# Peptides against a protein of PDB entry 6B9H, part 14

Target 1, 151 residues: chain A of PDB entry 6B9H
Amino acid sequence: AELCESLLTWIQTFNVDAPCQTVEDLTNGVVMAQVLQKIDPAYFDENWLNRIKTEVGDNWRLKISNLKKILKGILDYNHEILGQQINDFTLPDVNLIGEHSDAAELGRMLQLILGCAVNCEQKQEYIQAIMMMEESVQHVVMTAIQELMSK

## One batch from the design tools (peptide; made by RFdiffusion4, then SolubleMPNN)

Design b1_p10_6_s2 (from b1_p10_6, 4 letters changed)
Fold by OpenDDE base, seed 3:
Structure b1_p10_6_s2 (fold): chain B 151 residues (1-151), chain A 10 residues (1-10)
Amino acid sequence: as target 1 above (151 residues)
Amino acid sequence: VREELLKLVS
């Protein structure tokens, strides 16, 4: 999926510790959790991050468990910190991500994380970083942002 | 696209 591939490229700019080269690399949620911590380490602190299991392997049930926690964290962050500025009418199916590495649903998940980045305290810096990305990626990312902020 | 991103930052 174009959205997933572009957002994977975007995720890679965070330079997290976990491997993040493929769609499958993201399915255990570890990369996403580390990205969220970079976005807002005061909210997604060490205690929050420690709830995400890192030794998951190919266990899709553990992947789904992590992804559910991450999705909840994103939704709570939007409610408690961002003032619900992100439209969450289309939530990702974390079961499809964990069990089937569904790129379309993963794209939706990464889009929510994108929403956190462009609305957080350091939103200006993240938006500026997006401006430095490849033009084709910028286009997809911008479209994704517009979709999230549409009311 | 760049102009649209700049608008977000403004």
Scores: peptide ipSAE 0.415, ipTM 0.909, DockQ to the pose 0.769
Fold by OpenDDE base, seed 5:
Structure b1_p10_6_s2 (fold): chain B 151 residues (1-151), chain A 10 residues (1-10)
Amino acid sequence: as target 1 above (151 residues)
Amino acid sequence: VREELLKLVS
């Protein structure tokens, strides 16, 4: 999916420690958790990060468990910190991500993380970083931002 | 697109 691939490129700009070269690399949630910690380390602190299991391998049950925790963290962050209402937004199906590496659903998850970045305290830095990306990727990312802001 | 992104930080 075009959305997933463009947001994968965006995720790679965070330079996290976990492997993040392929769609499947993101399905265990470890990269997503490390990105969220960079976005707001006071909220997504060490205690929160320690709840995400590493060394998941191909265990889809463990992937889904991590993804559920991450999705909950994103939703709580939007309500408690950002003051954003996203009840009208289509939420990702983490079961399809964990068990089937579904790119469309993964794209929806990464879009929620994008929403956190462009609305957080350091939103100016993240928006400026997006301006430095390839034009074709910028178009997809901006469309994703506009979709978030319209709901 | 760049102009639209600038509006987000302006």
Scores: peptide ipSAE 0.421, ipTM 0.911, DockQ to the pose 0.720
Fold by OpenDDE base, seed 2:
Structure b1_p10_6_s2 (fold): chain B 151 residues (1-151), chain A 10 residues (1-10)
Amino acid sequence: as target 1 above (151 residues)
Amino acid sequence: VREELLKLVS
């Protein structure tokens, strides 16, 4: 999916330690957890990150477990820190991500992380980074941002 | 797109 591929490119700008070259690399949640920690290390601190299982391999059950924790963290962050209600927003199906590497659902997951970045304390820096991306990627990312903020 | 992104930081 175009959304997933563009947001994968965006995720790669964070230069996290975990492999993040393919869609499947993101399905265990480790990259996403590390990205969230970069976005707000005070909230997504080491105690939070330690709840995410590493060395998951191809175990889709462990992937889903991680992804559920990631999603909960994102939702809690939006409510507790960003003051944004997302009850009316379509949530990603983490089961499809973990078990089938579903790109469309992964795109929706990454879109939520994008929402965290463009609304966090360092939102200016992340928005400026987006301005430096390729135009085609900028377009998709901006559309994703607009969709989030229209709710 | 750039103009819309700039609006986000204003």
Scores: peptide ipSAE 0.420, ipTM 0.910, DockQ to the pose 0.713
Fold by OpenDDE base, seed 1:
Structure b1_p10_6_s2 (fold): chain B 151 residues (1-151), chain A 10 residues (1-10)
Amino acid sequence: as target 1 above (151 residues)
Amino acid sequence: VREELLKLVS
């Protein structure tokens, strides 16, 4: 999916420690968790990050477990910190991400993370980083942001 | 697109 591909490119700008070259690399949630920690290390602190299993391999059950924790973290962050600035819409199916590496659902998950970035305390810096991306990627990312901010 | 992004921080 184009959304997933563009957001993967965006995720790569965070330069996290975990491998983040492919869609498959994101399915265990480790990259997502590390990105969230960069977005707000006070909220997604070490204790939170330590709940994410790092040695997952191809175990889709462990992937799903991680993804559920991450999704919960995102939702809680939106409620507790962002004040529900991100519209409540269809949540990503983490089962499809973990078991089938579903790119469309992964795109929706990454879109939620994008919402965290563009609404957090450092939103200006993240928006500026997006403006430096390739134009075609910027367009997809901006569309994703607009969808999040719409009613 | 850049103009729209700038509006997000204004």
Scores: peptide ipSAE 0.422, ipTM 0.912, DockQ to the pose 0.745

Design b1_p10_6_s3 (from b1_p10_6, 4 letters changed)
Fold by OpenDDE base, seed 1:
Structure b1_p10_6_s3 (fold): chain B 151 residues (1-151), chain A 10 residues (1-10)
Amino acid sequence: as target 1 above (151 residues)
Amino acid sequence: VREELQKLVS
């Protein structure tokens, strides 16, 4: 999906330690967790990150377990820190991500992370980083942001 | 697009 590919490119700008070159690389949730920690290390602290299993391999059950924790973290962050600036959204199906590497659902998951970045304390820095991306990617990312911020 | 992004930080 175009959304997933553009947001994958965006995720790569974080330069996390975990491999993040392909859609498959994101399905275990490790990259997502590391990105969230960069977005707000006070909230997504080391204790939170340690709940994410790093040695997952091809175990789709472990992937789903990680993804559920990450999704919960995102939702809690929006409620507790962002003051629900991101309204109720159709949640990604983490089962499809973990078991089938579903790009469309993964895109929706990454979109939620995008919402965290553009609403966090350092939102200005993340928005400026988006402005430096390829124009076609910027367009997709901006559309994704607008969708999140709409009622 | 850049103009719209700038509005987000305003």
Scores: peptide ipSAE 0.417, ipTM 0.910, DockQ to the pose 0.747
Fold by OpenDDE base, seed 3:
Structure b1_p10_6_s3 (fold): chain B 151 residues (1-151), chain A 10 residues (1-10)
Amino acid sequence: as target 1 above (151 residues)
Amino acid sequence: VREELQKLVS
């Protein structure tokens, strides 16, 4: 999916420790968790990050477990910190991500993380970073942002 | 797009 590929490119700008070159690399949630910690280390602190299992391999059940925790973290962050109302937003199916590496659903997951970045305390810096990305990627990312803000 | 992004930070 175009959304997933563009947001994968965006995720790569965070330079996290975990491998983040392919869609499959993101399916265990480790990259996502590390990105969220960079977005707000006070909220997504070490205690939170330690709940995400890093040695998952191809175990799709463990992937889904991580993804559920991450999704919950995102939702809680939006409610507790950002004050964002995303209850009506289409949530990603983490089962499809973990079990099938579904790019479309992964795109929706990454879009939620994008929402965290562009609404967090350092939102200005993240938006400016997006402005430095390739134009084609900017188009997709901006569309994704607009979709989030329309809710 | 850049102009639209700029509006988000304004």
Scores: peptide ipSAE 0.408, ipTM 0.907, DockQ to the pose 0.739
Fold by OpenDDE base, seed 2:
Structure b1_p10_6_s3 (fold): chain B 151 residues (1-151), chain A 10 residues (1-10)
Amino acid sequence: as target 1 above (151 residues)
Amino acid sequence: VREELQKLVS
């Protein structure tokens, strides 16, 4: 999916410790958790990150467990810190991500993380970083942001 | 696109 591929490229700019080269690399949630910690380390602190299991391998049940925690964290962050309400109808299906590596649903998950970045205290810096990305990626990312802002 | 992105922080 174009959304997933572009946001994967965006995620790679965070230079997290976990492997983040492929869609499959993101399905266990570890990369996403590390990205969220970079976005707001005071909220997504080490105690929060430690709730995400590492080295889950191909265990889709463990992947889904991690993804559920991450999704909850994102939703709570939007409510408690950003003052934003996320429409439940547009939420990603973490079961499809964990069990089937569904790129479309993963794209929706990454879009929520994008929302955190462009609305957080450091939003200026993240938006500036997006401006430095390849033009085709910028188009997709901007569309994703606009979709979030329209909700 | 860059102009649109800049509007987000303006």
Scores: peptide ipSAE 0.418, ipTM 0.911, DockQ to the pose 0.731
Fold by OpenDDE base, seed 5:
Structure b1_p10_6_s3 (fold): chain B 151 residues (1-151), chain A 10 residues (1-10)
Amino acid sequence: as target 1 above (151 residues)
Amino acid sequence: VREELQKLVS
């Protein structure tokens, strides 16, 4: 999916330790967790990150478990820190991501992380980084941001 | 697009 591919490119700008070159690399949630820690290390601290299992391999059950924790973290962060309600926003199906590597649902998950970045304390820095990306990617990312803000 | 992004930080 176009959204997923563009947001994968965006995720790669964080230069996390975990492999993040393919859609499959994102399905275990480890990259997402490391990105969230970079966005707000005070909230997504070491104790939070340690709840995400590493080296899950192809175990889709463990992937789903990680993804559920990450989604909960994102929702809690929006409520507790960002003061935003996203109840009207369609949430990603983490079962489809973990079991089938569904790119469309993964894109929806990454869009929520994008929402965290552009609304966090360092939002200006992340928005400036987006402005330095390729134009075609910027278009997709901006559309995703607008969709988040319209709901 | 850059103009719209700039509005987010302005």
Scores: peptide ipSAE 0.413, ipTM 0.909, DockQ to the pose 0.719

Design b1_p10_6_s4 (from b1_p10_6, 5 letters changed)
Fold by OpenDDE base, seed 1:
Structure b1_p10_6_s4 (fold): chain B 151 residues (1-151), chain A 10 residues (1-10)
Amino acid sequence: as target 1 above (151 residues)
Amino acid sequence: VREEFQKLVS
Protein backbone atom coordinates (compact mmCIF):
# COMPACT_ATOMS: atom_id res chain seq x y z
CA ALA B 1 0.00 0.00 0.00
CA GLU B 2 1.16 3.51 -0.78
CA LEU B 3 0.53 4.69 2.76
CA CYS B 4 2.59 1.88 4.25
CA GLU B 5 5.51 2.40 1.88
CA SER B 6 5.65 6.13 2.50
CA LEU B 7 5.38 5.72 6.25
CA LEU B 8 8.07 3.05 6.14
CA THR B 9 10.31 5.66 4.55
CA TRP B 10 9.35 8.07 7.32
CA ILE B 11 10.06 5.46 10.00
CA GLN B 12 13.51 4.92 8.53
CA THR B 13 14.42 8.53 9.30
CA PHE B 14 14.46 7.65 13.01
CA ASN B 15 17.53 5.44 12.52
CA VAL B 16 16.53 2.93 15.18
CA ASP B 17 18.73 -0.03 16.05
CA ALA B 18 16.34 -2.70 14.80
CA PRO B 19 16.22 -3.65 11.11
CA CYS B 20 13.64 -1.50 9.33
CA GLN B 21 14.17 -2.00 5.60
CA THR B 22 11.02 -3.93 4.67
CA VAL B 23 7.38 -4.16 5.61
CA GLU B 24 8.06 -7.52 7.21
CA ASP B 25 10.74 -5.97 9.40
CA LEU B 26 8.05 -3.88 11.07
CA THR B 27 5.62 -6.72 11.77
CA ASN B 28 7.20 -7.77 15.06
CA GLY B 29 6.71 -4.30 16.54
CA VAL B 30 10.30 -3.84 17.68
CA VAL B 31 10.99 -0.96 15.29
CA MET B 32 7.71 0.69 16.25
CA ALA B 33 8.55 0.46 19.93
CA GLN B 34 11.98 1.99 19.40
CA VAL B 35 10.47 4.81 17.34
CA LEU B 36 7.95 5.56 20.08
CA GLN B 37 10.76 5.70 22.61
CA LYS B 38 12.48 8.32 20.48
CA ILE B 39 9.26 10.31 20.22
CA ASP B 40 8.81 10.44 24.00
CA PRO B 41 11.45 8.65 26.05
CA ALA B 42 9.92 9.81 29.32
CA TYR B 43 6.68 7.99 28.59
CA PHE B 44 7.92 5.13 26.44
CA ASP B 45 10.79 4.51 28.82
CA GLU B 46 13.06 1.53 29.20
CA ASN B 47 10.59 -0.26 31.43
CA TRP B 48 7.93 0.06 28.75
CA LEU B 49 10.30 -1.00 25.99
CA ASN B 50 11.38 -4.07 27.96
CA ARG B 51 7.85 -5.43 27.71
CA ILE B 52 8.30 -5.80 23.95
CA LYS B 53 9.73 -9.21 23.10
CA THR B 54 12.82 -9.18 20.92
CA GLU B 55 14.09 -12.05 18.78
CA VAL B 56 10.55 -12.94 17.77
CA GLY B 57 11.51 -14.49 14.45
CA ASP B 58 8.56 -15.72 12.43
CA ASN B 59 6.35 -16.42 15.44
CA TRP B 60 3.15 -14.64 14.50
CA ARG B 61 1.68 -15.10 17.96
CA LEU B 62 4.57 -13.20 19.52
CA LYS B 63 4.30 -10.54 16.82
CA ILE B 64 0.64 -10.01 17.61
CA SER B 65 1.39 -9.88 21.32
CA ASN B 66 3.96 -7.14 20.75
CA LEU B 67 1.69 -5.23 18.41
CA LYS B 68 -1.15 -5.29 20.93
CA LYS B 69 1.13 -3.82 23.57
CA ILE B 70 2.29 -1.12 21.20
CA LEU B 71 -1.24 -0.22 20.16
CA LYS B 72 -2.24 0.01 23.81
CA GLY B 73 0.75 2.24 24.46
CA ILE B 74 -0.24 4.56 21.64
CA LEU B 75 -3.81 4.80 22.86
CA ASP B 76 -2.73 5.39 26.45
CA TYR B 77 -0.24 8.01 25.31
CA ASN B 78 -2.95 9.89 23.46
CA HIS B 79 -5.19 9.83 26.51
CA GLU B 80 -2.65 10.49 29.26
CA ILE B 81 -0.13 12.79 27.57
CA LEU B 82 -1.57 14.24 24.37
CA GLY B 83 -4.92 15.06 25.94
CA GLN B 84 -6.81 13.06 23.34
CA GLN B 85 -5.73 15.33 20.52
CA ILE B 86 -6.12 12.24 18.38
CA ASN B 87 -9.71 11.15 18.82
CA ASP B 88 -11.02 7.64 18.28
CA PHE B 89 -9.51 6.49 15.01
CA THR B 90 -10.01 3.33 13.00
CA LEU B 91 -7.74 0.88 14.77
CA PRO B 92 -5.42 -1.34 12.79
CA ASP B 93 -5.99 -5.07 12.82
CA VAL B 94 -2.81 -6.25 14.49
CA ASN B 95 -3.72 -9.86 13.79
CA LEU B 96 -3.45 -9.24 10.06
CA ILE B 97 -0.15 -7.44 10.56
CA GLY B 98 1.38 -10.18 12.68
CA GLU B 99 0.13 -13.19 10.79
CA HIS B 100 0.00 -11.94 7.20
CA SER B 101 2.21 -8.84 7.10
CA ASP B 102 -0.80 -6.91 5.83
CA ALA B 103 0.58 -3.68 4.42
CA ALA B 104 -2.68 -1.76 4.59
CA GLU B 105 -3.17 -2.48 8.27
CA LEU B 106 0.50 -1.80 8.94
CA GLY B 107 0.06 1.57 7.28
CA ARG B 108 -2.74 2.35 9.69
CA MET B 109 -0.54 1.37 12.61
CA LEU B 110 2.28 3.61 11.40
CA GLN B 111 -0.21 6.43 10.91
CA LEU B 112 -1.03 6.27 14.60
CA ILE B 113 2.66 6.58 15.40
CA LEU B 114 2.81 9.52 13.01
CA GLY B 115 0.02 11.06 15.03
CA CYS B 116 2.09 10.72 18.18
CA ALA B 117 5.04 12.46 16.53
CA VAL B 118 3.11 15.44 15.20
CA ASN B 119 1.32 16.00 18.51
CA CYS B 120 4.19 15.42 20.95
CA GLU B 121 6.40 18.01 22.61
CA GLN B 122 8.74 17.99 19.60
CA LYS B 123 5.90 18.24 17.09
CA GLN B 124 7.38 21.18 15.19
CA GLU B 125 10.68 19.41 14.67
CA TYR B 126 8.96 16.36 13.24
CA ILE B 127 6.78 18.48 10.98
CA GLN B 128 9.82 20.33 9.69
CA ALA B 129 11.59 17.04 8.99
CA ILE B 130 8.59 15.80 7.04
CA MET B 131 8.58 18.95 4.95
CA MET B 132 12.09 18.09 3.79
CA MET B 133 11.22 14.60 2.55
CA GLU B 134 11.01 13.52 -1.08
CA GLU B 135 7.99 15.19 -2.66
CA SER B 136 5.96 12.07 -3.39
CA VAL B 137 6.56 10.62 0.06
CA GLN B 138 5.96 13.97 1.71
CA HIS B 139 2.59 14.26 0.03
CA VAL B 140 1.40 10.91 1.35
CA VAL B 141 2.68 11.58 4.87
CA MET B 142 1.14 15.03 5.05
CA THR B 143 -2.16 13.71 3.74
CA ALA B 144 -2.06 11.06 6.45
CA ILE B 145 -1.55 13.77 9.08
CA GLN B 146 -4.46 15.75 7.72
CA GLU B 147 -6.65 12.68 7.95
CA LEU B 148 -5.71 12.17 11.59
CA MET B 149 -6.47 15.74 12.53
CA SER B 150 -9.82 15.74 10.74
CA LYS B 151 -11.24 12.77 12.64
CA VAL A 1 -1.65 21.74 16.04
CA ARG A 2 -4.18 21.39 13.26
CA GLU A 3 -4.21 25.10 12.54
CA GLU A 4 -0.44 25.30 12.68
CA PHE A 5 0.00 22.36 10.34
CA GLN A 6 -2.58 23.70 7.92
CA LYS A 7 -0.58 26.88 7.58
CA LEU A 8 2.51 24.86 6.77
CA VAL A 9 0.86 22.77 4.07
CA SER A 10 -1.13 25.58 2.45
Scores: peptide ipSAE 0.054, ipTM 0.751, DockQ to the pose 0.168
Fold by OpenDDE base, seed 2:
Structure b1_p10_6_s4 (fold): chain B 151 residues (1-151), chain A 10 residues (1-10)
Amino acid sequence: as target 1 above (151 residues)
Amino acid sequence: VREEFQKLVS
């Protein structure tokens, strides 16, 4: 809810090509994949991005398929590049995101992407950009970062 | 990262 909406605002700062105005826009994973590519284009390269199906529409099965690939990418990135383990207990339920557009689970998914941004090579730049966001949004995002760093 | 973030938000 609040986490999802604030992180949606954060996601919008990446100015990706895919529509990213609503929670529903994020449920097919295309925006998230494009954001990850911006975070680390060497890892999330064109070959990786091409595995994410576009033009999914309302097909929840295809959404879930994309979301599973993205979640795997995030987990692999954390292990292979960032050198940290993501707690499986707090992983988002991509089935609920794809089938029901569950905002709470989507928020957790976006939080994982936030984790990639604030731990990547350009971590300081992303943190500084977050500190320039509107106060109410900034508070939620920073709280989410603190939660990530406490794990 | 944590230390740098805390410096920024302090």
Scores: peptide ipSAE 0.057, ipTM 0.753, DockQ to the pose 0.170
Fold by OpenDDE base, seed 3:
Structure b1_p10_6_s4 (fold): chain B 151 residues (1-151), chain A 10 residues (1-10)
Amino acid sequence: as target 1 above (151 residues)
Amino acid sequence: VREEFQKLVS
């Protein structure tokens, strides 16, 4: 999916420790957790990050477990910190991500992380970073943000 | 594009 590919490119700008070159690399949630910690290390602190299993391999059950924790963290962050109303937003199916590496659903998950970045304390810095990306990626990202803000 | 982003997140 174009959304997933563009947001994968965006995720890569965070330069996290975990491999983040392919859709499959993101399915265990480790990259996403590390990205969230960069977005707000006070909320997604080391204690939170330590709940994410790092050595998952191809175990889709462990992937789903991680992804559920990450999704919960995102939702809690939106509620507790960002004050965002995302109850009507279509949430990603983490089962499809973990078990089937579903790119469309992964795109939805990354879109939620994008929402965290553009609404966090450092929102302006992340917007500026997005402005430095390739124009086609910017277009997809902007559309994704627009969809988030419309909900 | 920047202006458009600012409008979206303002």
Scores: peptide ipSAE 0.075, ipTM 0.766, DockQ to the pose 0.596
Fold by OpenDDE base, seed 4:
Structure b1_p10_6_s4 (fold): chain B 151 residues (1-151), chain A 10 residues (1-10)
Amino acid sequence: as target 1 above (151 residues)
Amino acid sequence: VREEFQKLVS
């Protein structure tokens, strides 16, 4: 999916420790958790990160477990820190991500992380970074932000 | 583009 591929490119700009080259690399949630820690290390601290299992392999049940924790973290962060409400009807299906590597649902998950970045304390730095991205990728990312703001 | 983007997320 175009959204997923563009947001994967955006995720790669964080330069996290975990492999993040493919859609499959993101399905265990480890990259996403490390990105969230970079976005707000005071909230997504080491205690939070340690709840995410790093050695998951191809175990889709463990992937889903991690993804559920990450989604909860995103929702809690939006409620407790950002003061924003996310429509539950548009939430990603983490089962499809973990079991089938569903790119469309993964794109929706990454879009939520994008929402955290462009609304956090360092939002101006993330906005600037997006403004420097390749035009086609930038367009998709900006459209994704517009969709978040229109809800 | 920057101004439009800032307007969107401000």
Scores: peptide ipSAE 0.078, ipTM 0.765, DockQ to the pose 0.520

Design b1_p10_7_s1 (from b1_p10_7, 6 letters changed)
Fold by OpenDDE base, seed 1:
Structure b1_p10_7_s1 (fold): chain B 151 residues (1-151), chain A 10 residues (1-10)
Amino acid sequence: as target 1 above (151 residues)
Amino acid sequence: VREEFLKLMS
């Protein structure tokens, strides 16, 4: 999906330690967790990150478990820290991500992370970085932000 | 910031 591919490119700008070159690389949630820690290390601290299982391999059950924890973290972050700046949004189906590497649902998951970035304490820095992205990717990312803020 | 960014996208 176009959304997923563009947001994958955006995710890669964080330069996390975990492999993040393909859609499948994101399905275990490890990259997502590391990105969230960069967005707000005080909230997504080491104790939070340690709840995400590493070395998951192809175990779709462990992938789903990680993804559920990450989704919960995002939702809690929006409520507790962002003051619900991101309204209730269609939640991604983490089962489809974990078991089938569903790109469309993965795109929706990454969109929620994008919402965290553009509403966090460092929102201006992330917005500026987005404004410097390749035009075609930038367009998709900005459209995704518009969708989040209009729901 | 949010409002300004949205204006840029419109």
Scores: peptide ipSAE 0.073, ipTM 0.759, DockQ to the pose 0.171
Fold by OpenDDE base, seed 2:
Structure b1_p10_7_s1 (fold): chain B 151 residues (1-151), chain A 10 residues (1-10)
Amino acid sequence: as target 1 above (151 residues)
Amino acid sequence: VREEFLKLMS
């Protein structure tokens, strides 16, 4: 849960339009999609974002549908733009995120988004921003980045 | 950037 909570704090720095105060707020994927658009708006453009259903409420089936699209987008982005194969990473179980708000799986999902940020065109800016975060959160985020870069 | 960041974390 520490990874999830720290990455939630990191996600909040993007100041997206969707509510992003709790783990539950992230389970519908809307925040994640908006964050990805900020990371690379040329790739995660409006056409891509429009595929993510808004106002899903507590409908876990719709949440999972959104999360699957987001995960696919992340994987495609890594392959097509970043030239990074993440086959060696344990992929998040989006079913557990959507249906149970599983913090561990959500943490892995957010870590993939973190990977996009620290490998994108604006990677230096995101890294510098992370280096200015509160120490306890920074430690967890940097450890998560280290794990990504070690593979 | 990756190498520089890793050095900072070391």
Scores: peptide ipSAE 0.073, ipTM 0.761, DockQ to the pose 0.174
Fold by OpenDDE base, seed 4:
Structure b1_p10_7_s1 (fold): chain B 151 residues (1-151), chain A 10 residues (1-10)
Amino acid sequence: as target 1 above (151 residues)
Amino acid sequence: VREEFLKLMS
């Protein structure tokens, strides 16, 4: 999916320790967790990160477990820190991500992380970085942000 | 910053 591929490119700009070259690399949630820690290390601290299993392999049940924790973290962060309501936003199906590597659902998961970045304390820097991205990728990312803000 | 960014998309 176009959304997933563009947001994968965006995720790669964080330069996390975990492999993040393919859609499959993101399905265990480890990259996502490390990105969230970079976005707000005070909230997504080491105690939070340690709840995410790093050696998952191809175990889709463990992938789903990690993804559920990450989704919960994102929702809690939006409520407790960002003061934002995303109640009307369609949440990603983490089962499809973990079991089938569903790119469309993964794209929606990454879109939520994008929402955290462009609304966090360092939002100005993240927005500026997006404005400097390659045009085709930038277009998709900007459209994804617009969707987050629209009703 | 967010408002300025969103305006650029229009």
Scores: peptide ipSAE 0.088, ipTM 0.767, DockQ to the pose 0.230
Fold by OpenDDE base, seed 5:
Structure b1_p10_7_s1 (fold): chain B 151 residues (1-151), chain A 10 residues (1-10)
Amino acid sequence: as target 1 above (151 residues)
Amino acid sequence: VREEFLKLMS
């Protein structure tokens, strides 16, 4: 999916420790958890990160478990820190991500993380970084942001 | 989309 590929490129700019070159690399949630910690380390602290299992392998049940925790973290962050209500937004199906590596659903998951970045304390820095990316990626990212901001 | 990003930062 175009959304997933563009946001994968964006995720790669975070330079996390975990492998983040392919869609499959993101399905265990470890990259996403590390990205969230970079976005707000005070909220997504070590205690939170330690709840994410790092040695998942191909176990799709463990992937789903991690993804559920990450999704909950994102939703809680939006409610508790960003003061945003996204109940009207279609949430990603983490079961499809974990079991089938569904790129479309993964794209929606990454879109939620994008929402965290462009609304967090360091939003200006993240937006500026996006503005330095390829024009085609910027277009997809902006469309994704606008979708999140729409009621 | 540059203008849209600038608006987002303002």
Scores: peptide ipSAE 0.626, ipTM 0.950, DockQ to the pose 0.686

Design b1_p10_7_s2 (from b1_p10_7, 6 letters changed)
Fold by OpenDDE base, seed 1:
Structure b1_p10_7_s2 (fold): chain B 151 residues (1-151), chain A 10 residues (1-10)
Amino acid sequence: as target 1 above (151 residues)
Amino acid sequence: VLEEFQALMS
């Protein structure tokens, strides 16, 4: 999916410790959790991050467990910190991400993380970084932001 | 923020 691939490129700009080169690399949620910690380390602190299992392998049940925790964290962050600037819309199906590496659903998950970045305290820094991205990727990312803020 | 992105996308 175009959304997933562009947001994967965006995720890679965070330079997290976990491997983040492929769609498959994102399905265990570890990269997502590390990105969220970079976005707001006071909220997604070490205690929160430690709830995400890192030694998952190909265990789709563990992937789903991680992804559910991450999704909950994102939703709670939107409510508690962002003041629901991002409203509830179609949520990603974490089962499809964990079990089938569904790129479309993964794209929706990454879009929620994008929403956190462009609404957090350092939103201007993330916006500036997006404005420096390759044109085709930038277009997809910016469109994804518009979709979030119009809901 | 949205307005800025809308301007860039137009």
Scores: peptide ipSAE 0.043, ipTM 0.735, DockQ to the pose 0.225
Fold by OpenDDE base, seed 5:
Structure b1_p10_7_s2 (fold): chain B 151 residues (1-151), chain A 10 residues (1-10)
Amino acid sequence: as target 1 above (151 residues)
Amino acid sequence: VLEEFQALMS
């Protein structure tokens, strides 16, 4: 999926410790958790990150467990810190991500993380970084941001 | 945020 691939490229700009080269690398949630910690380390602190299992392998049940925790963290962050409720927006199906590596649903998950970045304390830095991305990728990312802000 | 983003991309 174009959205997922473009957002994967965006995720790679964070240079997290976990492998983040492929869609499959993102399905266990470890990369996403590390990205969220970079976005807001006070909220997504060490205690929060320690709840994410790192040695998951191909266990789709453990992947789904991690992804559910991450999705809850994103939603709670939006309500408690960003002061915005996610309404009239399709939430990702983490079961499809964990069990089938569904790129479309993964794209939706990454879009929520994108929403956290462009609304957080350092939103200007993230927006400026996005504006420096390659044109084709930038277009997809910017469209995804506009979709979030229009709802 | 949307206004700021639109201003930057204009």
Scores: peptide ipSAE 0.040, ipTM 0.727, DockQ to the pose 0.171
Fold by OpenDDE base, seed 2:
Parts: C-alpha cells; structure tokens; sequence
Structure b1_p10_7_s2 (fold): chain B 151 residues (1-151), chain A 10 residues (1-10)
C-alpha cells in the first residue's frame, strides 16, 4: 500500500538499530518500539522497551504480542502525554500485521506513530524533517497527518 | 497540501 511504503520510508529516517528495510522487518514491532523511544525516551524508556520481545523470528504469535504492547503504548501516550490529540477512530488490526504482514494495517500502525511524532515535545523537529522529504513521500505523509488532525 | 499542513500545525 502507498501509505505503508511512504511511512516505511519515513520510519527509515530514524536510523534505528533494528533492520527496517522491508515491510516484513516491521512486523515484529522492534523497529516501531525503537522509533517510539526516539520520539519520547522519557515515556518510552528502557523499562518499556524491555517489554518488547526481541529475536522473535517468524513467530507470528510473538509478533502479535509485541504489536499489542506497542499499540497500547501509543494509545496510552496519546492519553497521558499528548492529551488525546489523536482519535482512535481507525485502530490497526495487529493480528493481520503479525500473521500476514498486512501492508494496509501496518500503514495504519505507522500512521499512529506518525501522530506521536508530530504531537510530541519535539514535534517541530519532525515536522521540519517531513517538509524536507521527497515530494511524493511527503504528500502521503502529510495527507496521513491531516487525516489524524481532522478527526 | 503544504499550505493545508502548515495551517494545521500553526
């Protein structure tokens, strides 16, 4: 999906330690967790990150478990830190992500992370970075932000 | 799109 591919490109700008070259690389949640830690290391601290299982391989059950924790973290962050600026109108199906690498649902998950970035303490930094992205990718990312802000 | 985004984030 266009959303997923564009947001994958966006995710790659974080330069996390975990492999993040393909959609499949994102399905275990490790990249997402590391990105969230970069967005707000005070909230997504080492104690939080340690709850995410590493070295899950192709175990879709472990992937889903990680993804559920990440989704909960995102929702809690929006409630506790961001003042619920992002509505939970379209939550991703983490089962489809973990078991089938569903690009559409993964896109929705990454969109929630995007929402965290553009509303966090360092939101201006992320906004500026987005404004410097390649035009085609920038368009998709900005449209995704608009969708979040309009709800 | 850029103008709309800037308006939303201003």
Amino acid sequence: as target 1 above (151 residues)
Amino acid sequence: VLEEFQALMS
Scores: peptide ipSAE 0.045, ipTM 0.743, DockQ to the pose 0.553
Fold by OpenDDE base, seed 3:
Structure b1_p10_7_s2 (fold): chain B 151 residues (1-151), chain A 10 residues (1-10)
Amino acid sequence: as target 1 above (151 residues)
Amino acid sequence: VLEEFQALMS
């Protein structure tokens, strides 16, 4: 999916420690968790990050477990910190991500993380970084942000 | 934020 590929490119700008070159690399949630920690290390602190299992391999059950924790973290962050109501937004199916590496659902997951970045305390820094991205990727990312803000 | 991106995309 175009959304997933563009947001994968965006995720790569965070330069996290975990491998983040392919869609499948993101399915265990480790990259996502590390990105969220960069977005807000006070909220997504070491204790939170330690709940995400890093030794997952191809175990789709462990992937889903991680993804559920991450999704919960995102939702809680939006509610507790960002003051954003996103209950009307289509949530990603983490089962499809974990079991099948579903790019469309992964795209929706990454879009939620994008929402965290562009609404966090350092939002301007992330927005400026997005504005410097390659045109085609930038367009998709900006469209994704607009979709988030319209709901 | 939205206004900023809308301006850039227009």
Scores: peptide ipSAE 0.043, ipTM 0.735, DockQ to the pose 0.229

